# Peptides against a protein of PDB entry 4JHK: the designs that were tried, part 3

Target 1, 212 residues: chain A of PDB entry 4JHK
Amino acid sequence: EDYKIQSFDLETQKLLKTALKDPGSVDLEKVSSVIVDQSLKDQVFSREAGRICYTIVQAEAKQTNGSVFRRNLLNRLQQEFKAREETRKRSTQEWVCLVSFICNIFDYLKVNNMPMVALVHPVYDCLFRLAQSDALKNEEEVDCLVLQLHRIGDQLEKMNVQLMDELFNLLRDGFLLQEDLSSMGRLLLLEILEFRAGGWKLSDTAQKYYYS

## One batch from the design tools (peptide; aimed at target 1 S67 L77 Q78 V111)

Design b1_p10_2_s1 (made by RFdiffusion4, then SolubleMPNN; from b1_p10_2, 5 letters changed)
Fold by OpenDDE base, seed 3:
Structure b1_p10_2_s1 (fold): chain B 212 residues (1-212), chain A 10 residues (1-10)
Amino acid sequence: as target 1 above (212 residues)
Amino acid sequence: KTWAEIAEEE
């Protein structure tokens, strides 16, 4: 299996490749730090990072029955989560990268083929923050919100349907009542409302209508 | 509990 790690220098690539195959032979704290740092800078990488993290977790579990990598990863993410409001104030881009990474970890880092219960509320907290009026007026935040709901909305709803209902109440209100939404933002909110209403599914034609 | 601690219980 090939992993998209070409954006790292050769030394870091070697470190990551070794972690994927022989996690016991590398500093897993360093590995987790490198992955988090890059994910907080590049939103596109966060999806691949989720897959990489899952592979390392599985490899370590099989090799030593350990969870050192996961522990370091989650501790770092929790630290970033705690500081999320400061991050948002400093940089919208860094904030949406943080949300994207947490959501992708939720998506990929399964335990016994189930989402981690530990991440349910943190993910909802991030999405609720993106659904507030001050965030909905920013296209970058709306893009992030809608993207995550497309990726993990169905899984997240299964974990807590009440919170999902509350979240979509905010999105519906934003779509209908908020005056300072951009045209694209309003279109994206409409699409995601229809997406959930359709059982978290859209035809390729319908999706193309909203994104082309 | 930390996220890591909760995860260890799963």
Scores: peptide ipSAE 0.740, ipTM 0.971, DockQ to the pose 0.841
OpenDDE base, seeds 1, 2, 4, 5: peptide ipSAE 0.739, 0.737, 0.737, 0.739; ipTM 0.971, 0.971, 0.971, 0.971

Design b1_p10_2_s2 (made by RFdiffusion4, then SolubleMPNN; from b1_p10_2, 5 letters changed)
Fold by OpenDDE base, seed 3:
Structure b1_p10_2_s2 (fold): chain B 212 residues (1-212), chain A 10 residues (1-10)
Amino acid sequence: as target 1 above (212 residues)
Amino acid sequence: MSWAEIADAE
């Protein structure tokens, strides 16, 4: 299987490729660091990063029954999470990258084929922050919110339906009551409301309607 | 506890 790591220099690419196949032969702290750093800069990469991380975790578990990579990854991620409000204040782009990365780790880094319980509340905390009125005014944050809900909404709901209900109450209120939403923002919120109402499914026709 | 520790316990 091929991994999209062309954005890294050749040395780092080699490091990552080796980590994927033989994690015991590389510095896994360094590997986790470069993945997190790049994910915080490139939201598109965060999707691939999740898959890469899962593969490394599985490879290390199989090779040594260890969890050094996962531990380093989660520790760094938790540090970034704790500083999320400062990150948001400094850069919306970095903030949405952080949210995207956390959500993608939740999506890919399964434990016994189940989502990590440790990440449920942190993910909801991020999504609730994006659902606040000040964030809904920012189209970049709305894009991020809707994208994550499309990707992991069904999984999150299975972990905690009460929090999902509360989240969507905020989104519904934002859609109906907030006057300073952009036209695209309103469209995206409406789409995600319908997406959940339809059991986290959307027909191809409907998708083309909302995403021209 | 840390996310890492919680994950290790899962």
Scores: peptide ipSAE 0.740, ipTM 0.972, DockQ to the pose 0.889
OpenDDE base, seeds 1, 2, 4, 5: peptide ipSAE 0.739, 0.737, 0.737, 0.739; ipTM 0.972, 0.971, 0.971, 0.972

Design b1_p10_2_s3 (made by RFdiffusion4, then SolubleMPNN; from b1_p10_2, 4 letters changed)
Fold by OpenDDE base, seed 5:
Structure b1_p10_2_s3 (fold): chain B 212 residues (1-212), chain A 10 residues (1-10)
Amino acid sequence: as target 1 above (212 residues)
Amino acid sequence: KSWAEIAEEE
């Protein structure tokens, strides 16, 4: 199976490839750090990173019954999460990359084919932050919010429907009442409201309306 | 608790 790691130098690529096949032979803390660092810079990679992380977790479990990689990964993510307000202040791009990566880890790091309970509240916290008035006026943050809800909204709702209801109440109010939304932002909020109302699916007609 | 610790309890 091929993984998209061409953005790394050859030495790091070798490290990652070895981690995927023989995780016990490499420094898994270093591997986790490299993956997190790149994911916080590139939203496209963060999607692939989720798949890579899952593969390493499974390989380590099979090889040694260990969870060193996952522990290091989650510790680093939690550190970034705790500093999220400072990150947002410094760079909107870095902030949305952080949210994207956390959501991708939630999506890919299944435990017994189920989402990690440990990540439910952290993910909701990120999405609620994006749903605040000061974030809804920023198109980059609205894009991120809507993208994540398309990807993992149905899974999150299954984990906690009450929080999802509260989140969408905020989005509805933002759509209806917030004066400084961009036209595109308002359109995206309407789309995601309809997306959930349709059972986390979008009709072909609606797809053309919003994305063509 | 850390996320890692919570995950290990799952």
Scores: peptide ipSAE 0.732, ipTM 0.970, DockQ to the pose 0.809
OpenDDE base, seeds 1, 2, 3, 4: peptide ipSAE 0.730, 0.730, 0.732, 0.729; ipTM 0.970, 0.970, 0.970, 0.970

Design b1_p10_2_s4 (made by RFdiffusion4, then SolubleMPNN; from b1_p10_2, 6 letters changed)
Fold by OpenDDE base, seed 1:
Structure b1_p10_2_s4 (fold): chain B 212 residues (1-212), chain A 10 residues (1-10)
Amino acid sequence: as target 1 above (212 residues)
Amino acid sequence: VTWAEIAEAE
């Protein structure tokens, strides 16, 4: 199975491969840190890292019934989350990677086949931040917002429909009222509004209209 | 309360 770890050096790849098969034999704090660090730099990896993390979590559970990796991962993620405004100020790229990674973890790290309740509000907080006026004027942030809602919007809504309604009120206001919104940004917001209204899905024709 | 602690309680 390909876990898309080609962006790491060979030694780190070896570490990750070992963690995937025998998590008890490696420093799981180091593994979690490496994954988070790379997720903050690489958009592709940040979107795919959840699968890696889930595999490690499952491997550890089977091996020792432990949760050391998950604990370290979540602790590091929470640290990054707490510093998210500083990260955004320093690098929009790192900020959107952070959001993407948190959303990816939400998507993949299921407990009893359910999303982790612990991550619901943090994810919404990230999306609400992207929905603020100062973020909506940045196409990179709009891209991130819309992408995450496409991927996990339906799951998030099931966890808290009231927050989703509030979020989309902001998006609708941005679409209609924000003057410095780019044409592409406005188009993307319209698309995601229609996406939710359509039950979190679009026809092939609509997909081509907005993304082709 | 940390995310990790909440998750462990789930």
Scores: peptide ipSAE 0.718, ipTM 0.968, DockQ to the pose 0.842
OpenDDE base, seeds 2, 3, 4, 5: peptide ipSAE 0.715, 0.716, 0.713, 0.716; ipTM 0.967, 0.967, 0.967, 0.967

## One batch from the design tools (peptide; aimed at target 1 Q78 F81 P122)

Design b1_p11_1 (made by RFdiffusion4)
Pose (drawn by RFdiffusion4):
Structure b1_p11_1 (pose): chain A 212 residues (1-212), chain P 11 residues (1-11)
Amino acid sequence: as target 1 above (212 residues)
Amino acid sequence: PPTVPPAGPWA
C-alpha cells in the first residue's frame, strides 16, 4: 500500500500511481528513469523503492505480458552500478543509496519466485567495497553494509557461500586490526558477526546488548 | 583483499 513516494513531485506521484494500474498508458522508460533518479537522492526511497518496482513489474506482466519496465530499470541500474566508484567519490550519500536500492531490488524483484542471479555478483561487489578499510572508517558506509546483510544477507549466502565467507573475513579483519574504525563501527560489525554466526537471526540477548 | 567476479548483463 505505502510505496513511500512522498518525496516526489506532485506530477510524478501521479505518473507513478498511474503506472501501477495501467503500465501500458505511460512511458515505462521515463517511469524507470525517475525512480532510479530519485532512489539515488533520497535515503528512505532507496531502501523502499523495491515495492513499487515490483508492483509495476507485475502489472505489466499481467496487462501486456511485457517486461519493458523491468528491463529499463535493470539496465539503468547496471549503468549506475558500473559507475559506482565515481559516484562514491562524488557523494557517499548517493553511493549508499545506490547500494540500498540495488539490494532492495534483489530482495523484491523475483524471477519465477527465485532471486535474480544477475544481481548476485553485483551485490557482493558493492558489499566488498563497503568492507574495505577506506569505507569502514565511515560509519555511514558501515551502517549501509550491515543494513544489506540484515535484509538479504541470508538470501545472498545461499546463492554464493564462498563470497559471503571471504566477505566476513574482511569484517573480522577490520574489527580486530583496523584502528580508525569507530566505536559505532565496532558495535555494528560485532553485531553482524554474531548475526551471521547465529544463522542470520538476532538472539534475544544480542537484542538487549546492541539495541535500545 | 579477495575479489568478486565481474557482473554480467542484468536484463
Fold by OpenDDE base, seed 3:
Structure b1_p11_1 (fold): chain B 212 residues (1-212), chain A 11 residues (1-11)
Amino acid sequence: as target 1 above (212 residues)
Amino acid sequence: PPTVPPAGPWA
């Protein structure tokens, strides 16, 4: 299986490839640091990062029954999460990258083929923050919110339907009542409302309508 | 509304 790591220099690419196949032969703390740093800069990479992280976790568990990579990864991510409000204040781009990465880790980093329970509330906290009025007027944050809900909304709802109901109440209110939403923002919110109402599925026809 | 983070580490 191929991984999209072309954005890294050749040395780092080699490091990552080795970590994927033979995690015991590399510095897994360094590997985790590199992945987190890049994920906080590139939202697109965060998707691939989730897959990479899961593979490394599984490889290390199989090879040495260790969890050095996962421990370093999640500890760093938790630190970033704790500082999320400061990150948002400093840079919207970094903030949405952080949210995207947390959500992708939730999506890919399964434990015994199950979502990590410890990440459920942190993920919801991020999404609730994006659903606040001050965030909904920012199209970049709306894009992030809707993207994550498309990716992991169904999984999150299975973990806590009450929080999902509360979240979508905020989104519905934002769609209907908030005057400073962009036209694209309103469109995206409407689409995600319909997406959930349809059982977290979107027909090809609807896809073309909302994403021309 | 925001929730309380897990008491322990995520890892």
Scores: peptide ipSAE 0.198, ipTM 0.728, DockQ to the pose 0.529
OpenDDE base, seeds 1, 2, 4, 5: peptide ipSAE 0.183, 0.185, 0.191, 0.175; ipTM 0.723, 0.720, 0.721, 0.718

Design b1_p11_1_s1 (made by RFdiffusion4, then SolubleMPNN; from b1_p11_1 with P1M W10L)
Fold by OpenDDE base, seed 4:
Structure b1_p11_1_s1 (fold): chain B 212 residues (1-212), chain A 11 residues (1-11)
Amino acid sequence: as target 1 above (212 residues)
Amino acid sequence: MPTVPPAGPLA
């Protein structure tokens, strides 16, 4: 498989490639750190990072029946999650990258082909934070919120429909009542409301309306 | 698919 790691220097690329094939031969703590660091800088990479992480986890499991990589990854993720408010205050971009990364880990890093239960509440906490009034007026945060819900909303709902209902109540309130939403923000919120209402699917007509 | 041990807590 091809992994999009060209943004790293050659040495790091080699490290990652080796981790993907022979995880026992590399420092998996370093590998996890590199992946997290880059994911906190590049939201696009966060999506790829999830896939990479899953592959490394599976490779290590097969090779040594170990979980060193996953342990280090999740430990770092927990640290970043706990510091999320500070991150948000420091940089909206880093904050949305963090959310994106957590969501993508949820999406890809499955155990027995199922999402890790431990990630459910952290993911919802991030999404609820994005659904607060101070975040909804920021288009970058709205973009992130809507993007994640498009990617993992259906899976999250399966894990906890009550939280999803509560989240979307906030989104509806934001859409209808918040005065300082941008036109684009309102459009995105409307779209995601319709997206869920349609069973987490968008018709071709709706797709064209919102995204062409 | 290879099995992965249970994940620890994250909160």
Scores: peptide ipSAE 0.030, ipTM 0.690, DockQ to the pose 0.123
OpenDDE base, seeds 1, 2, 3, 5: peptide ipSAE 0.027, 0.028, 0.030, 0.026; ipTM 0.665, 0.665, 0.675, 0.660; seeds 3, 5 fail the geometry check

Design b1_p11_1_s2 (made by RFdiffusion4, then SolubleMPNN; from b1_p11_1 with P1L W10L)
Fold by OpenDDE base, seed 4:
Structure b1_p11_1_s2 (fold): chain B 212 residues (1-212), chain A 11 residues (1-11)
Amino acid sequence: as target 1 above (212 residues)
Amino acid sequence: LPTVPPAGPLA
């Protein structure tokens, strides 16, 4: 399989490739750090990072029945999550990358084919933060919110429908009542409202309307 | 984030 790691230097690429194939032969703490660091810089990579992490976790489990990588990864993720407000203040871009990464980890790192329960509330916390008024006026944050809901909304709802209802109440309020939403922001919120209402699916007609 | 859950088979 092709993993999009060309953005790293050659040494790091080698490290990652080795981790994917022979995780026991590399420093998995370093690997996790590299992945998280890059994920905080590149939202596109944040998506790929989920897949990479999944593969490494599986490879380590198969090779040694170990979970060193996952432990280090989630520990780092916990640290970043705790500092999320500071991250947001420092850089909106890093903040949305963090959210994207957390959501993608939720999406890919499943145990017994189920999402990790421990990640449910942290993911919702991030999404609720994006649904606050100060975030909804920022198109970059709205983009992130809508993107994540498109990717994992159905899974999140299955884990906690009450939180999802509360989240979407905020989104509806933002759509209808917030004065400083951009036209694009309102459009995105409307689309995601329709997306959920349609069972987390978008009709061909709606797809064309919103994204053509 | 809560602590890391116990190791188990992943999807």
Scores: peptide ipSAE 0.031, ipTM 0.704, DockQ to the pose 0.071
OpenDDE base, seeds 1, 2, 3, 5: peptide ipSAE 0.031, 0.032, 0.033, 0.032; ipTM 0.705, 0.708, 0.712, 0.705; seeds 1, 2, 3, 5 fail the geometry check

Design b1_p11_2 (made by RFdiffusion4)
Pose (drawn by RFdiffusion4):
Structure b1_p11_2 (pose): chain A 212 residues (1-212), chain P 11 residues (1-11)
Amino acid sequence: as target 1 above (212 residues)
Amino acid sequence: SNDVSWADQVS
């Protein structure tokens, strides 16, 4: 019900609500463009845009059996994904938004009730980037890293365990060895190590230790 | 893999 589009221009809100019911009536290329554009600019929307994207993808399949929107969306995201390092230099905020959005799409947009394998390596590419020492020194990026691991970390491991293993080695390494990792960064990494070791769930006691 | 569009891969 709530796609979290309050950040949008009033005209665009109408465009988006229209695409949900009658995709054939709207420019799905323009629609996908305004969604990707806004997703890089607003944090709340970047972690929630998957809902509205899925609703539109299903609406098109139902109405016209088409997947044009899905296609435009994936190709535009792929372009942002390819330019991820440049975007990170320009704005950490935009970068973490891109990662949140890509991961939200991996979570919501399924293909025959299965995850899109097309996004497995790109998501790991993003999380490995966050696990680097130059990214871990920024609590903003560590926050982004652990958000994705909480949400889709389990799904991702099923698709590829080798990568999740090597990724968590970088997490342990940064935890023990890195000195400019902050107190909050340390709390976040420790919680995620326990989270994964516990099978991707938060124990009652960890809930008490880490969170208010 | 990135030489092929994600949409093509999904399709």
Fold by OpenDDE base, seed 3:
Structure b1_p11_2 (fold): chain B 212 residues (1-212), chain A 11 residues (1-11)
Amino acid sequence: as target 1 above (212 residues)
Amino acid sequence: SNDVSWADQVS
C-alpha cells in the first residue's frame, strides 16, 4: 500500500515509512508529532494522515500489542481541541485544519472496526462551532463544515442522532435566516441539507469527488 | 465537553 507523504523531507519520509512497517523501531511520539504538525498546516494532508495513523496503530498493536502511538496522537489532539477557540481567533486556516484532522481521525482510526466513542462529542463540538453565525459568514469555515459532514455525517448520526438533528436545525436556520452568508456558502448549506435528507448517500462519482 | 483523557477512554 502506498501513502502520500511526498510533501515531507526524505528523513521524515523514512521515519514514517518505518513506522508503518516496523513501529517498534522508531520514536512513536516523534512520529505522532510530525503527523499532527503537518495536518494542522495542510488540510488536504489530514485525510491521508488519518489513513496513515490507522495503519501505524494496527501495526503497533500487532507487533507489540502496544498503543504508544495512539496515546500520543490522541493526547496531542485533545490539547489542540482544548485550545480550539484560541486557534480560531489566531488563524481560520489553522482552525479548519484542526477540525478536518479530528474528523479524519474519527473517520479512519477505528477501534475494533468501530468509531472511537471518545471523539463523538469533540467532533460535534467542532461542527457546532462551525455552525454558529459568526462562522457561517466565513466561506472557509462553511467549506470545512460541509466537507466533514459529507465524509462522516452518516457515521456521526449513527452515534448520536439527537445531536445531528440539533446541528442541522442550526444549519437550516442559517440557510433561511442569516443575511450575511455568501452566495457559495448558502449553496453549500442547501446542498448538505439535501444530502442528509437523501440519506447521506453518494453516487460512485460523487464519492470520488469528496473523498479523493 | 470531554474532561477525561481521550487516550484513556479508548484504552
Scores: peptide ipSAE 0.589, ipTM 0.901, DockQ to the pose 0.763
OpenDDE base, seeds 1, 2, 4, 5: peptide ipSAE 0.584, 0.580, 0.587, 0.587; ipTM 0.899, 0.900, 0.902, 0.899

Design b1_p11_2_s1 (made by RFdiffusion4, then SolubleMPNN; from b1_p11_2, 8 letters changed)
Fold by OpenDDE base, seed 4:
Structure b1_p11_2_s1 (fold): chain B 212 residues (1-212), chain A 11 residues (1-11)
Amino acid sequence: as target 1 above (212 residues)
Amino acid sequence: MLDIPWSELVE
């Protein structure tokens, strides 16, 4: 299987490739840190990072029945999560990368084919932050919010429908009442409202309308 | 709010 790690230097690429094949032979704390660092800079990579992390976790489990990588990954991720407000103040781009990464880890890093319960509230916390009025006026944050809901909304709802209802109440209010919401932002909010109402499915025609 | 490490919440 091919992984998109071309953005790393050659030494780091070698490190990651080794981690994927023989995790016991590398410093898994360093590997986790490298993945997190890059994911905070590149939102596109964050999705690939999810796959990479899953593969490393599986490889380590098979090799030693260990979970060193996962522990280090989650510890670093939690540190970044705790500092999320400072990150948002410093850089909207880094903030949405953080959210994207957390959501992608939630999506890909399954335990016994189930989402990690530990990440449910952190994910919702991020999405709720994106749903606040000060965030909804930023199209980059709206894009992130809507993208994550398209990817993992159905899974999140299954974990906690009450929080999802509360979240979408905020989105509805933003759609209807937020005066400084961009035209595209308003369309995206409307689309995601309809997406959930349709059972987290959207027709090809609707997709073209909102994302063409 | 309790600050429990996420890593400790994973089975």
Scores: peptide ipSAE 0.414, ipTM 0.862, DockQ to the pose 0.648
OpenDDE base, seeds 1, 2, 3, 5: peptide ipSAE 0.407, 0.402, 0.406, 0.408; ipTM 0.859, 0.861, 0.860, 0.860

Design b1_p11_2_s2 (made by RFdiffusion4, then SolubleMPNN; from b1_p11_2, 6 letters changed)
Fold by OpenDDE base, seed 3:
Structure b1_p11_2_s2 (fold): chain B 212 residues (1-212), chain A 11 residues (1-11)
Amino acid sequence: as target 1 above (212 residues)
Amino acid sequence: MYEISWADLVE
């Protein structure tokens, strides 16, 4: 199977390809660092990064029964998470990339076919931060919030329905009461409210209406 | 004050 890693230089592409097939032959700390660094720059890559990370984790487990890559990845993620407020102040783009990456790791990096319980609260913390009034007025943050809820909202709700209810209370309040939302922001919030109400699914026609 | 490592929680 092919992975979308054309954004890296040829040397790094070779490193990643080798890690996917023979993780024991490369520096897995370096591999994890490269993946995290790129995911913090490119939100689109974060989706592919989740799949790449899962494949490397599985390959290492099969090859050596080790978890060096996963440990390094999670340690770096936790470090970035702890500094999330500083990141947000420095760059909205880097902040939404961080949120996207954490959410995609939650989505793809399963343990025994289950989501990592350790990531539930960190993911909710990120989404709650995006749901605050100062974030809802920024289109880039609203885009990120709605995108993640589309991707992992159903899984997150299964892990903690109470937190999801609290989150959507904030989103409903933002949609109804916040005056400085952009027109696109309002549309996105309405769509995600309908998405959850419909059991985390919408028709293709409805999706095209909001995202065309 | 004490923070548990995510990596340790997953293992």
Scores: peptide ipSAE 0.503, ipTM 0.888, DockQ to the pose 0.645
OpenDDE base, seeds 1, 2, 4, 5: peptide ipSAE 0.494, 0.496, 0.500, 0.499; ipTM 0.887, 0.888, 0.885, 0.888

Design b1_p11_2_s3 (made by RFdiffusion4, then SolubleMPNN; from b1_p11_2, 8 letters changed)
Fold by OpenDDE base, seed 5:
Structure b1_p11_2_s3 (fold): chain B 212 residues (1-212), chain A 11 residues (1-11)
Amino acid sequence: as target 1 above (212 residues)
Amino acid sequence: LLDIPWSELVE
């Protein structure tokens, strides 16, 4: 099985490959740090990172029944989450990478084939932040918000429908009432409103309109 | 207040 780790140097690639096959032979704290660092820089990698993390977690569980990697990963992720406002102030790109990574971990890193309950509120907190007026006027943040809702919205709603209702109330208000939204931002918000209304599915007609 | 560590909430 191949993993997209070409962006790392050869030494780090070797480290990651070893972690995937024999996690007990490497420093799993270092591995988790490397993955988080790269995910905070590359939103595309953050998707692959979720899959990589899941594989390492499964490999460690099988090998030693341990959870060292997952513990270190979540601890680092929580640190980044706590500092999210400072990250957003410093760089919108880093902020949306952080949100994307947290959402991807939620999506891929299942426990007993279920989402980690510990991540439900943190994910919603990120999405609620993206739904605030100052974020909705930023196209990069709107892109991130809509992308995550497409990926994990249905799962999140199953975990807490009340929070999802509250979130979409904000999105509706942003779409209808906020004056400084871009044309693309309004289009994306309309699409995601329709997406949820359709049971987290997009009709063929809507697909052609928004993405063709 | 300090948040509960996420790692401690995972079963």
Scores: peptide ipSAE 0.409, ipTM 0.870, DockQ to the pose 0.603
OpenDDE base, seeds 1, 2, 3, 4: peptide ipSAE 0.405, 0.403, 0.408, 0.409; ipTM 0.866, 0.867, 0.868, 0.872

Design b1_p11_2_s4 (made by RFdiffusion4, then SolubleMPNN; from b1_p11_2, 9 letters changed)
Fold by OpenDDE base, seed 3:
Structure b1_p11_2_s4 (fold): chain B 212 residues (1-212), chain A 11 residues (1-11)
Amino acid sequence: as target 1 above (212 residues)
Amino acid sequence: MYDIPFSELVE
């Protein structure tokens, strides 16, 4: 199995590959720090980091029955989440990377084959922030919002349908009423509205229309 | 805003 870690230097790539196969031979606190740091800089990586993290968690559990990596990862994630408004003010790119990373962790880092309940409200908080008028006017934030809903919207709805209804009320209002949306932003909002209405599914034809 | 202790609730 191949992991998308091309954005790291060769030394760090080696560290990550070792953590994936032999976590007991590396400093897992350092590994978690490196993953979080890169996830905040590279959105491509942040979208794939969940799979990497889950693999390391499983490997450590199997090898040493330990949870050092997961503990350090979640503690750092908590810190970044608490500072999310400051991050957004500093850098829109880092903000959307953070949201992507949190959503990706929610998607992949299952506990007893169940979604991590502790992340439900934090994920919704991030998505609600992206659904505010000041965020909807920024294409980068709209891209992030729609991307996450495509990936984990169905899972989030199962965890709390009321919050999902409230979120999509904001998105419908943005689509219909907000005047300073970009053409692409408006198109993406329409697509995600249709996506949920169709049971979180779209035909290949519809997918091509919106994204090709 | 929700600030849930991620590690405490999962471990």
Scores: peptide ipSAE 0.132, ipTM 0.789, DockQ to the pose 0.549
OpenDDE base, seeds 1, 2, 4, 5: peptide ipSAE 0.127, 0.124, 0.131, 0.121; ipTM 0.772, 0.772, 0.770, 0.774

